# Peptides against a protein of PDB entry 3C2G, part 35

Target 1, 209 residues: chain A of PDB entry 3C2G
Amino acid sequence: IRTFDLLGLLLHDSDAIDGFVRSDGVGAITTVVQYPNNDLIRAGCKLLLQVSDAKALAKTPLENILPFLLRLIEIHPDDEVIYSGTGFLSNVVAHKQHVKDIAIRSNAIFLLHTIISKYPRLDELTDAPKRNRVCEIICNCLRTLNNFLMMWIPTPNGETKTAGPNEKQQVCKFIEIDILKKLMSCLSCEGMDTPGLLELRSTILRSFI

## One batch from the design tools (peptide; aimed at target 1 K100)

Design b2_p20_7_s1 (made by RFdiffusion4, then SolubleMPNN; from b2_p20_7, 11 letters changed)
Fold by OpenDDE base, seed 2:
Structure b2_p20_7_s1 (fold): chain B 209 residues (1-209), chain A 20 residues (1-20)
Amino acid sequence: as target 1 above (209 residues)
Amino acid sequence: PLLTPEELEEFLKLLEELLK
């Protein structure tokens, strides 16, 4: 199987990961995770997360991959799949305008809101592993949102991309009290990217105030 | 199915080792 050959390229170094990605490893994984096996889906999504910051992804067509991944996250209630998938999304959209555009037109903003909304408040979760995983998921969603929102904030020279009416409507849902409370709860989580979350808070305020 | 049972098991093992 081609996928097995591609896996052999991954030696846990950046060059090997880039080689895997250049060989359409992301596409191969997304093909394999279409098999109706939860363990396979979990493992495949985790591997996607591991390669999600590869520089070679900037040259990888994602027009078919991202919509599929978003759909996978949407239909799977599995926290591990959601964690890996949202982590992949967060990393892959970073610093790549064309990827952000693909994600947005694939209703990523709405999906992120849905994901955050489905989880209880972190203070209601007494199981530490579960709480930590949920926190990580919410953080992944919020980091992704930050990357989207930043596109619509004016640059120092006054230039800005204008959000479409659909994007605006979807983004407005993130200022709901429930979402903001969850954002604040994530800021208090141990080991979280507090600076990144504070940046998101700032971005939200700049977008709506 | 996309994979045979044997291929699936092998793939899972490879992923497990890769993800360690």
Scores: peptide ipSAE 0.021, ipTM 0.447, DockQ to the pose 0.011
OpenDDE base, seeds 1, 3, 4, 5: peptide ipSAE 0.018, 0.021, 0.020, 0.020; ipTM 0.363, 0.520, 0.492, 0.426

Design b2_p20_7_s2 (made by RFdiffusion4, then SolubleMPNN; from b2_p20_7, 11 letters changed)
Fold by OpenDDE base, seed 4:
Structure b2_p20_7_s2 (fold): chain B 209 residues (1-209), chain A 20 residues (1-20)
Amino acid sequence: as target 1 above (209 residues)
Amino acid sequence: SLLSEEELKEFLELLKELLS
């Protein structure tokens, strides 16, 4: 655990992070978080989040890593793990079609819905730190969803992928009133990626209407 | 960066070894 903390401190710039990733750092973390230690898992996922936007990830095979991470956040109720994991997911899928595909095949869409659904309404959370963390988690999920949905939106400049029937069914869950309310709630939270959420709202409208 | 890529790689290899 202390090693992760120290490593996190050392990985403070893009070059160090890229070096870490090129050295199979993500694989190393995933190995570590397989141990049944919640603190270790939390620390590992936090580190994953820290390196999740590394350019070197584009060259890193994620076929084994992503399913594992998705399973990890599925079975862990820890908000910090969920936050880090969903944050990692949202960043790692960005601008990487092959990674999006891996995530989708690994039931990411359904998982994202599950995560959002299991949290209470933000207005029911009186503890500000908790509320903010939940909001961030929801935001991470929704950002990831946005990245997925964008694949299926026709663009004038290129061929769009068509979502499969299963994917369509899964994404339809995100237009449920509960999910939409949570999206709107996130927009009211301070410090959230409001532009991103607004983009998602637009994407949802374009995708489902 | 506080550590070179080589140093970091070495560290990770050692870590992997310890976890094997």
Scores: peptide ipSAE 0.027, ipTM 0.578, DockQ to the pose 0.010
OpenDDE base, seeds 1, 2, 3, 5: peptide ipSAE 0.021, 0.020, 0.025, 0.023; ipTM 0.542, 0.525, 0.590, 0.515; seed 1 fails the geometry check

Design b2_p20_7_s3 (made by RFdiffusion4, then SolubleMPNN; from b2_p20_7, 11 letters changed)
Fold by OpenDDE base, seed 1:
Structure b2_p20_7_s3 (fold): chain B 209 residues (1-209), chain A 20 residues (1-20)
Amino acid sequence: as target 1 above (209 residues)
Amino acid sequence: PLLTEEELKEFLKLLEELLK
């Protein structure tokens, strides 16, 4: 635990972080968090978050690491673990097609929905720190999902992949009214056009009919 | 860290395009 804190202090610049990552630091952390110690898991995931933007991650094989982390988030109820894990996920998939593919194959879309579904609406949380943390988690989930969606949106510059029917079905779950309400509660601004969003939802749903 | 209305609208638009 203390070791991770100390390591975090050492990783103060991009070069140090990249060096750590190139030395299989992410793999080392994922090995450590396999032990049934909540404090250790929390500290390890926090460290993962700290290195999640490392350029060296583009060259790091994540086929074994990412599925494990996703599983950890799935089974662990700790908000700090979920925060760190979803933060790591959102950062690591950014601009990395192969990592997105790994995540999706590892049921990440469903997991993100599960996480959002688990938490209450923000207006039901009276404790400000808790509310803020939950909001951050949901934002991490949405950012991750958005990164996935971008894979399937045609670009002017070329062809894009098409989402499979299973992925589309899983994505559709995010436009459920209860989910949308939770998402809306996470907005930093007031005055959300709820009727407009509901209308949009209806339009999307009608596309399947 | 918090989503803006514009960001949410963009997200929904992406969903719409995906599911169209």
Scores: peptide ipSAE 0.150, ipTM 0.756, DockQ to the pose 0.050
OpenDDE base, seeds 2, 3, 4, 5: peptide ipSAE 0.010, 0.112, 0.111, 0.024; ipTM 0.367, 0.727, 0.710, 0.478

Design b2_p20_7_s4 (made by RFdiffusion4, then SolubleMPNN; from b2_p20_7, 12 letters changed)
Fold by OpenDDE base, seed 3:
Structure b2_p20_7_s4 (fold): chain B 209 residues (1-209), chain A 20 residues (1-20)
Amino acid sequence: as target 1 above (209 residues)
Amino acid sequence: PLLSEEELKEFLELLEELLK
């Protein structure tokens, strides 16, 4: 645990982060967090988040790492682990089609829906730190899903992959009323009803009806 | 970081396009 904390303090430079990743640092963390210790898992996932946007990750094989992390997020009832894990996922799939494919094959779309469904509406959370963390988790999930959807947008060149029937069915679950309400609540986390929120409500109604 | 209004709108547009 202390080792991860110390590493986190040292990995503030982009070159140091890339060096850590090139030295199989992500694999090392993944191996260590297989031990069932909550504090260790929390610290390890936080460190993963810190290195999740490293350029060196483009050359790192994630076929074994990513499915493990997804499973960890699925089974671990810790907001800090879920926050760090979904943050890592969002960053690592960005602009990397092969990583998106690995995530999707590992049921990432379904997992994202499960995570959002697990939490109450943000307006029902009275504790501000808890509410903010839950909002961040939902945002990480939505950002990740957005990255997946980008693969299936028709390009002018016609070479777009089509979502399979299972993927489409899983995506359709995000238009459920309860899910949409949770998404809207993310905009109100700062406690302001803005005219923009009303406009967004209208946009949602037009887009999903 | 929290999703901006613009990011959420973009997400909804992409979702709408996929579900057409």
Scores: peptide ipSAE 0.100, ipTM 0.739, DockQ to the pose 0.051
OpenDDE base, seeds 1, 2, 4, 5: peptide ipSAE 0.043, 0.019, 0.020, 0.031; ipTM 0.493, 0.469, 0.396, 0.495

Design b2_p20_8 (made by RFdiffusion4)
Pose (drawn by RFdiffusion4):
Structure b2_p20_8 (pose): chain A 208 residues (1-190, 192-209), chain P 20 residues (1-20)
Amino acid sequence: IRTFDLLGLLLHDSDAIDGFVRSDGVGAITTVVQYPNNDLIRAGCKLLLQVSDAKALAKTPLENILPFLLRLIEIHPDDEVIYSGTGFLSNVVAHKQHVKDIAIRSNAIFLLHTIISKYPRLDELTDAPKRNRVCEIICNCLRTLNNFLMMWIPTPNGETKTAGPNEKQQVCKFIEIDILKKLMSCLSCEMDTPGLLELRSTILRSFI
Amino acid sequence: LSLLDDEQKTRFHEVLEDLS
């Protein structure tokens, strides 16, 4: 845990996190967080969140790491882990087609739907720290969804990709009535929460 | 919209109208 904390302090900028990624740091973190201990898992995922915007992640073999992290997000009961994992997912798929492909094959879009749906409306959360966390989680999920949807929107540049049935059923779950009600309620609930502005802006983008 | 059927398009257009 202290090693994770120290690496977190050392990796101050882009060059440092890229150096860490080229040294197989992401694979090391994911291997270590297989140990069943929540403090250790929380610490490893915090560091993964920190290095998630690394351009070197375009070169790292993610065929095994990514499905493992999606499984972790799916079953781990604590919000800090969900926050870190979905934050990492949003950055790691950004600008990387082959990584989006890995995520789709592992049902990443279906998982985003499940993560958003499990939480009550933001007006039903009393403690401010927790409400802000759910808010950032939903925000992370929708930012990940938006990074996917770009593939299938006609671009005059000529890269009109066709969605397979697998991608179709996952994306279409986002028009089911339950999640639309929840998403629209985040847009209008009446809530002093620092993450609310970014959330509402991201929701509008998801509908667009 | 190309991924949606007729019922799903109708429902989704209503959401867009509400946001307009």

Design b2_p20_8_s1 (made by RFdiffusion4, then SolubleMPNN; from b2_p20_8, 10 letters changed)
Fold by OpenDDE base, seed 4:
Structure b2_p20_8_s1 (fold): chain B 209 residues (1-209), chain A 20 residues (1-20)
Amino acid sequence: as target 1 above (209 residues)
Amino acid sequence: LHLLNEEQRKLYLEVLKLLS
């Protein structure tokens, strides 16, 4: 735990982060967080989040890491773990088709829906830190969804992947009334990434209209 | 909004309004 915290303090430089990732740091973290210690898991996932935008991740095999992480956030009720995990997911899938494919194959779409669904409406959360964290989690989920949806939007060159029937069914869950209400609540939260939300809006329009 | 029922469409439009 302390080691992860210390590493987090040291990994502010992109080169250091890349070096850590190249040295299978992500794999090391995922190995460590297999121990049933919530604090360790939290610290490890936080560290994962910190390195989640590393360029070196493009060369890191994630076939074993992503399913594990997805399972971890599926079963772990800790908001910090979920925050870090969904943040990691959103970053690692960005601009990486192969990673998106791994995530989707690992039931990420459904999981994201589940995560959003399990949290109460933000207006029901009176504790501001909790509300903010939940909002961030939902935003991470939606950002990840945006990245997935973009795969199925025709590009200017006319190329597009088609979502399979299962994926279509899964993404349709994000237009459920409950999800939309939660999205609306998130949009009302302070500190929202407006550009990101506008991008999501555009993607949703292109995907669901 | 062919994938949305009437309630969803209304809510979706509200969301869009918030984003606009």
Scores: peptide ipSAE 0.023, ipTM 0.555, DockQ to the pose 0.244
OpenDDE base, seeds 1, 2, 3, 5: peptide ipSAE 0.021, 0.020, 0.024, 0.032; ipTM 0.590, 0.555, 0.601, 0.646; seeds 3, 5 fail the geometry check

Design b2_p20_8_s2 (made by RFdiffusion4, then SolubleMPNN; from b2_p20_8, 10 letters changed)
Fold by OpenDDE base, seed 2:
Structure b2_p20_8_s2 (fold): chain B 209 residues (1-209), chain A 20 residues (1-20)
Amino acid sequence: as target 1 above (209 residues)
Amino acid sequence: LHLLNEEQQKLYQKVLELLS
């Protein structure tokens, strides 16, 4: 735990973060968080979030790491773990097709659905810190979903991937009316940036226009 | 988003209106 805290304090510049990632730092964290210690898991996931936008991740094999993280998020009811994990997921899949594919094959879309389904509507949460954290989690999920959906939006060059039947099914599971209502509730969250919703808006516009 | 049914599309339209 202390080591992760110290690392988090030291990893403030992109070069240091990239160096950590190149040294299999992500793998090291994922190894450590396999121990049944909630504080350790929280600290590790937080550190993962801190390095999740590292350029070096594009060259890091995530075939074993990402499924593990997804499983960790699935089984832990801890909001901090879920926040950090979904944040990591959203960042790591960004602009990386191969990582998106790994995530999707690992049932990430359905997991996002499950996560959002777990939480109440934001307007039902009276505790501001809790509400904000839930909103952030939902935003992370939406950002991740947006990154997935972007794969299937036609690009100006006319080349686009088509979602397979399994992907379509997972997307359909995610995009349920009750889930969408919860997403709408994020708009009422005061003081919270909803970048995931704004990004999704852009994706919707590109999909419908 | 082409996978959305009519109800879902209507809801997204409402979301877009709120985000505009």
Scores: peptide ipSAE 0.024, ipTM 0.563, DockQ to the pose 0.351
OpenDDE base, seeds 1, 3, 4, 5: peptide ipSAE 0.019, 0.021, 0.018, 0.020; ipTM 0.411, 0.478, 0.406, 0.518

Design b2_p20_8_s3 (made by RFdiffusion4, then SolubleMPNN; from b2_p20_8, 9 letters changed)
Fold by OpenDDE base, seed 2:
Structure b2_p20_8_s3 (fold): chain B 209 residues (1-209), chain A 20 residues (1-20)
Amino acid sequence: as target 1 above (209 residues)
Amino acid sequence: LHLLDEEQQKLYQEVLKLLS
């Protein structure tokens, strides 16, 4: 735990973060968080989030890491773990097709749906820190969805991936009225990544056209 | 429709109402 806290304090520059990632730091964290210690899991996931946008992750094999992380956030009801884990997921899938594919094959879309569905309506949360954390979690999930959906949006070059039956099924499960209401609720939440959520709205609309 | 088929068209109108 202390080690992760210290690492989190030291890993503030992109070069240090990349160095950590290149040294299999992500793998090391995932190994450590396999121990049944909630504080350790929280600290490890937080550190994962801190390094989740590292350039070096593009060259890091995530075939074992992502399924593990997805399982971790699936089985832990801890908001901090879920926040960090979904944040990590959203960042690592960004602009990386192979990572998106791993996540989707690992049932990420259904998991994200489950996570969002787990939480109450934001207007029912009176505790501001709790509400904000829930909003952030939902935003992380929705941002991840946006990254997935973008794979199937036509690009100016005319080349796009075609969604298979399984992907379509997962997306259809996710894009339901209750989930979209959560999107709209997040758009009304102060301090949220409103541009990102608006991008998702646009992406969803383009997926329906 | 790029992603969803006609089979999911029933959701489309409701989605538009929410997102427009």
Scores: peptide ipSAE 0.111, ipTM 0.715, DockQ to the pose 0.400
OpenDDE base, seeds 1, 3, 4, 5: peptide ipSAE 0.020, 0.018, 0.017, 0.022; ipTM 0.500, 0.524, 0.424, 0.589

Design b2_p20_8_s4 (made by RFdiffusion4, then SolubleMPNN; from b2_p20_8, 9 letters changed)
Fold by OpenDDE base, seed 2:
Structure b2_p20_8_s4 (fold): chain B 209 residues (1-209), chain A 20 residues (1-20)
Amino acid sequence: as target 1 above (209 residues)
Amino acid sequence: LHLLNEEQRKLYLEVLEKLS
C-alpha cells in the first residue's frame, strides 16, 4: 500500500511512468491486487489509473490484464475501485483497436451498463463528494463507450468496422431507456463536469448527420 | 447510431439539446 502511494507521488514524469510500464509495472500491480485486501486493491487500482495513459501501454499485452481488471470492477462495489478501474479502461482503449477488441470480448460494454445501472440518479445523492465520484464513474463509462462507438463510424477514407453480433448486443443493452434517463440526470446536475457526455455528443452528431 | 430504436433516438436528441 505504501509503495503504491509512493509510486503515485513519484511517477509524475512521463519517462518514469513509461519505464515503470515497460518493466511490467501494470502486471505487478495486477498481481498485488489479487490479494484480498481492500486498501491494497484501492491503492493498486489508483496507481493503474495514474499510469493508464502511458505511451508504453501501447506495447503492453493486455490480454490477461484487462479481463482481470474488468472482473475486479465487477465484483467490487467500491466506488474508488470502480472509479480507478473505469478510468483505466477508458484510457487504455483510447485509440487502440486491439485493446478495444479485448475489452468488448470481455463484455466490457455489459459491465459498463451494469455499473451505471447500479448507481442512483445523481440528483438523489446529497453528499457532494459521493455525487461527484459517481459522476466521474459515469463519465468514465461514457468515454469508454464513446471509444467503442468510434470503431463503427466511417472514417474520412470510407473505411469502417462493422459491429459484430456481440458488439451490437452489448451496445443495445447499454443504451436502454433507463440508462439514457440516468445519463440525462447527469446533465441536470449543476456543477457537474461531464466530459464523457460531451465526447459522446460529438460522436452522436457524426452518426446522426 | 443505427442501433437505436426511435425512443432511444429521441432521448439522445434530448440529451444533445441539453449539451448544446
Scores: peptide ipSAE 0.095, ipTM 0.700, DockQ to the pose 0.358
OpenDDE base, seeds 1, 3, 4, 5: peptide ipSAE 0.022, 0.032, 0.065, 0.059; ipTM 0.606, 0.657, 0.700, 0.668

## One batch from the design tools (peptide; aimed at target 1 L11 H12 I17 D53)

Design b2_p21_1_s1 (made by RFdiffusion4, then SolubleMPNN; its pose is not in this set)
Fold by OpenDDE base, seed 5:
Structure b2_p21_1_s1 (fold): chain B 209 residues (1-209), chain A 21 residues (1-21)
Amino acid sequence: as target 1 above (209 residues)
Amino acid sequence: SDKEVKEQQELNKKLLELLAE
């Protein structure tokens, strides 16, 4: 725990973060969080989130890391772990087709749906810190979904992947009324990544409704 | 159900209104 805190202090600039990632820092963290200690897992996932937007990640193989993290999020009920993990996922899939493919093959779409569905409506949460954290988690999930959906949108200069039947079925779950209501609720929350959510809303309306 | 259809329609209307802003 202290080690992760210290590492967080040392990784205060983009160059330091890139250096850490190039030295297989992400792999090192994932090795540590394999131990069944909740505090250690929480700290490790938080550190993963801190380095998740590093440029060096584009050259880092995630074939062994991402499935492990997804499984960790799936089995761990801790909101802080889920927050950090979904945040990591959202950042690492951005603009990286091969990472998106790994995530989808590792059941990420279904997992994201499950996570969103697990939480109550934001208006039912009276505790402000809890409500904000839940909103952030849902936002991370929806932002990740948007990144996946972008794969199937024809772009003039890009290869469009034809969604397989299974992927289409999984994505269709995100147009259910409960998910859409939660999307709208998140759009009303202050401090959220509203541009990404607005893009998702537009994509859903154009392609699925 | 009729209720579910109505709820979906209302939500779609709201989503469209948000897009118009």
Scores: peptide ipSAE 0.030, ipTM 0.516, DockQ to the pose 0.015
OpenDDE base, seeds 1, 2, 3, 4: peptide ipSAE 0.027, 0.027, 0.028, 0.026; ipTM 0.573, 0.587, 0.495, 0.588; seeds 2, 4 fail the geometry check

Design b2_p21_1_s3 (made by RFdiffusion4, then SolubleMPNN; its pose is not in this set)
Fold by OpenDDE base, seed 4:
Order: sequence, then C-alpha cells, then structure tokens
Structure b2_p21_1_s3 (fold): chain B 209 residues (1-209), chain A 21 residues (1-21)
Amino acid sequence: as target 1 above (209 residues)
Amino acid sequence: SSKEVKEQRELNKRLLELLKK
C-alpha cells in the first residue's frame, strides 16, 4: 500500500509515468491487485488511474488488463475502486479503437450501465463527499460510454467505424431514460468534468435520438 | 459565459423534451 502511494508521489511527471508504463507497470499493478486485499486493490487502482492517460499505454497490451479490471470493478462495491477503475477505463479507451473493442468484448457497456444504475440519485445523497464521488464515478462511466458511442458516429466521409450492428444495439440499449437522467444530474453538479458530459449529450442528441 | 450557459440550457431542454417522447 505504501509502495503504491510512494509510486504515486514519484509519478508526478509524464516522463516518469511513461517510464513506469513502459516497464510494464500496469501489468505489475494488476498482478498485485489480484490479491484479496482491499487496501492494496484501492491503492493499485488509484495508481492505475494516475497512469491511465500515459502515452506509453498506446503500446501496452491491454487484452489481459482490461478484462481483469472490469471484473474487479464488477465484484468490488468500493467506490474508490470503482472510481479509479472507471477513470482508468475512460482514459484508456479514449481515441483508441482497439482498446474500445477489448472493453466492449469484455462487457464494459453492461458493466457501466450497472454501475450507473447502482447508485442512488444524486439529489438523495446528502453527504457532499459521497455525492461528489458518485458523480465522478458516473461521469467516468458516461465518458466511457461516449467513447463507445463515437464509434458509430458517421464520419464526414460517411464511414462508420467497424463495430458491428450488434454492438451498436448494445450501446444504444443503454441510452435509456435512467442513464440520461443521470447525465443531466451530473451536468448539474459543480466541479465535474462537464466537457465530457457535454460531449455525450451532444453525441446523443445528434446521433442517437 | 452567459451565452454558453444559455446554449447548455437549451440543449438540456431539448434533451428533456426528447426523453418525454
């Protein structure tokens, strides 16, 4: 735990982060968090989040990492794990079709829906820290969803990316009223990653409604 | 900006209207 915390402190610049990732740091973390220690899992996932936007991840095979992480998020009710994990997911899928495909094949869409649905309405959360964390989690999920939806947005050349009709249907299935309500709720929250949510709103309005 | 807020409100309104269908 302290090691991950220390690493987190040391990984404060992009070069260090990239170096860590190039040295299979993500794989190392995922190996460590396989042990049934909640504190270790929290720390590991937090570290994953910290390195999740590293450029070096583009060259990191995620075929084993993503399914594991998704499963981890699925089985752990820990908000910190979910926050970190969904944050990692949202970052790693961004602008990377291959990673999106892995995530989708690993049932990410359904998982994200489940996560969003699991949490109460934000207005029912009176504890501000809890509410904020929940909102952040939902935002992570929605950002990821947006990344998935973008695969089916017609490009100016009329080409839709190679995701099959079944996957499209799967994604569209989860653009339900409940999720949209959560989106709206998150947009009303102050200090949130609103740009991603706004993008999702735009995506939905333009292409999926 | 005030304009951005107005635009967002309009988009939200539109989204809500669509959701009611």
Scores: peptide ipSAE 0.068, ipTM 0.676, DockQ to the pose 0.016
OpenDDE base, seeds 1, 2, 3, 5: peptide ipSAE 0.058, 0.078, 0.033, 0.043; ipTM 0.659, 0.681, 0.613, 0.595; seeds 1, 2 fail the geometry check

Design b2_p21_1_s4 (made by RFdiffusion4, then SolubleMPNN; its pose is not in this set)
Fold by OpenDDE base, seed 4:
Structure b2_p21_1_s4 (fold): chain B 209 residues (1-209), chain A 21 residues (1-21)
Amino acid sequence: as target 1 above (209 residues)
Amino acid sequence: SQAEVERQRALNAELLAKLAE
């Protein structure tokens, strides 16, 4: 646990992060978080989030990592784990079709929907830190959703790299009133990463409704 | 700004309206 915290303090430089990833740091984290220790899992997932935008991840196979992480989120419904895990997911799927495919095959769509659905409305959360964390989680999920939706948007080159019609239908399930209300609630939260949410809103308005 | 807040509110309302159709 302390080691992960220390690593988190040291990995502020992009080159250091890339070095960590190139040395199979992600694999090391995933090995460590296999132990049933909640604090360790939290710390490990947080570290994953910290390295989730590393350039070196483009060269890192995620076929085993993503399913594991998704399962971890499923069985450890801790807000910090979910926050870190969904954040990791949203970052690694960005602009990487192969990673999107792995995530989708690993039941990411269903999991994300479940995560968003399980949380109460933000207006029902009186604790500000909790509310903010929930909002961040929802934002991570919705950002990931947007990345998936983009797969079915016609590109100027006419190539639609679609995971399939069934997956499209699954993603479109997010375009339900409950999810959209939560999207709007998140957009009203101060200090939130609104660009991703705004992009999703735009995507929905332009291409899916 | 207040104008931006209102713009966002309008866009949210548009989204809700379209979903209600």
Scores: peptide ipSAE 0.208, ipTM 0.806, DockQ to the pose 0.016
OpenDDE base, seeds 1, 2, 3, 5: peptide ipSAE 0.190, 0.202, 0.198, 0.205; ipTM 0.795, 0.803, 0.801, 0.806

Design b2_p21_2 (made by RFdiffusion4)
Pose (drawn by RFdiffusion4):
Structure b2_p21_2 (pose): chain A 208 residues (1-190, 192-209), chain P 21 residues (1-21)
Amino acid sequence: IRTFDLLGLLLHDSDAIDGFVRSDGVGAITTVVQYPNNDLIRAGCKLLLQVSDAKALAKTPLENILPFLLRLIEIHPDDEVIYSGTGFLSNVVAHKQHVKDIAIRSNAIFLLHTIISKYPRLDELTDAPKRNRVCEIICNCLRTLNNFLMMWIPTPNGETKTAGPNEKQQVCKFIEIDILKKLMSCLSCEMDTPGLLELRSTILRSFI
Amino acid sequence: AEEETEERLATAREENEEFQD
């Protein structure tokens, strides 16, 4: 845990996190967080979140790491892990088609739907720290969804990709009534939460 | 150090939005 904390302090900038990724740091973190201990898991995922915007992640073999992290997000009961995992997922799929492909094959879009749907409306959360966390989690999920949807919107530049039935059923779940009600309620609930502004802006983008 | 990491991640988010636009 202290090693994770120290690496977190050392990796101040882009060159440092890229150096860590080129040294197989992401693979090392994911291997270690297989140990069933929540403090250790929380610490490893915090570091993964911190290095998630690395451009070197375009070169790292993610065929095994990514499905493992999706499974972890799916079953780990604590919000800090979910926050870190979905934050990492948002950045790691950004600008990387082959990585989006891995995520789709592992049902990443279906998982985003499940993560958003499990939380009550933001007005039903009393403690401010927790409400801000659920808000940042939903925000992470929708940002991940938006990074996927770009593939299938007609671009005059000529890269009109066709969605397979697998991608179609996952994306279409986001027009089911239950999630639309929840998403529209985040847009209008009445809520002093620092992450609310970014959330509402991201929701509008998801509908667009 | 944590503030620097937050700032870098926030910038990455803004660049993603601009790219989508």

Design b2_p21_2_s1 (made by RFdiffusion4, then SolubleMPNN; from b2_p21_2, 9 letters changed)
Fold by OpenDDE base, seed 4:
Structure b2_p21_2_s1 (fold): chain B 209 residues (1-209), chain A 21 residues (1-21)
Amino acid sequence: as target 1 above (209 residues)
Amino acid sequence: SMEKLEERLKKAAEENDEFLD
């Protein structure tokens, strides 16, 4: 924890972050968060989020890192861990086909569905800090999902990859009545990525049904 | 051990400083 605090102080600009990533900093963090300490896991995931948009990540192998992080998010019912983890996921998959493939093969789509399903409706949360954090988590999930879906959207001038039957089934879970009602209830919430939510629904209905 | 893990993180931080110089 103390080490992560120190690193957080050092990683204050893009060059420092890139240097850390090039020095296998992400791998070091993922090793540390394997220790069964909740505070350490929170701190480590937060640090991952801080470096998740680093340019140097484009050259970092994530084959061993991403599956581990996804498993960590799956087993930890901690809002801060889930926030940081989904934020990391959202950033690292952006504009990176290879990373999207790793995440999808690691059951990321189903995991995101599980995360959204486990949280109460935003309009039922009266505690503002809790509601805001849950809103941010849902937004991270939506951004990640939309990034996944764009791989399978036909472009006028290019060939598109076809979603496998398992992926298609997982995507279609987001238009089931219970989760759809939950997502629609978020539309009026302050801070919600409403365009992203509408994009998700529209894309699923147009391209996956 | 936790100590070994902290050493790895410390090393990464040091390498980061060298990059900034």
Scores: peptide ipSAE 0.018, ipTM 0.454, DockQ to the pose 0.028
OpenDDE base, seeds 1, 2, 3, 5: peptide ipSAE 0.030, 0.010, 0.016, 0.023; ipTM 0.535, 0.341, 0.441, 0.542; seeds 1, 5 fail the geometry check

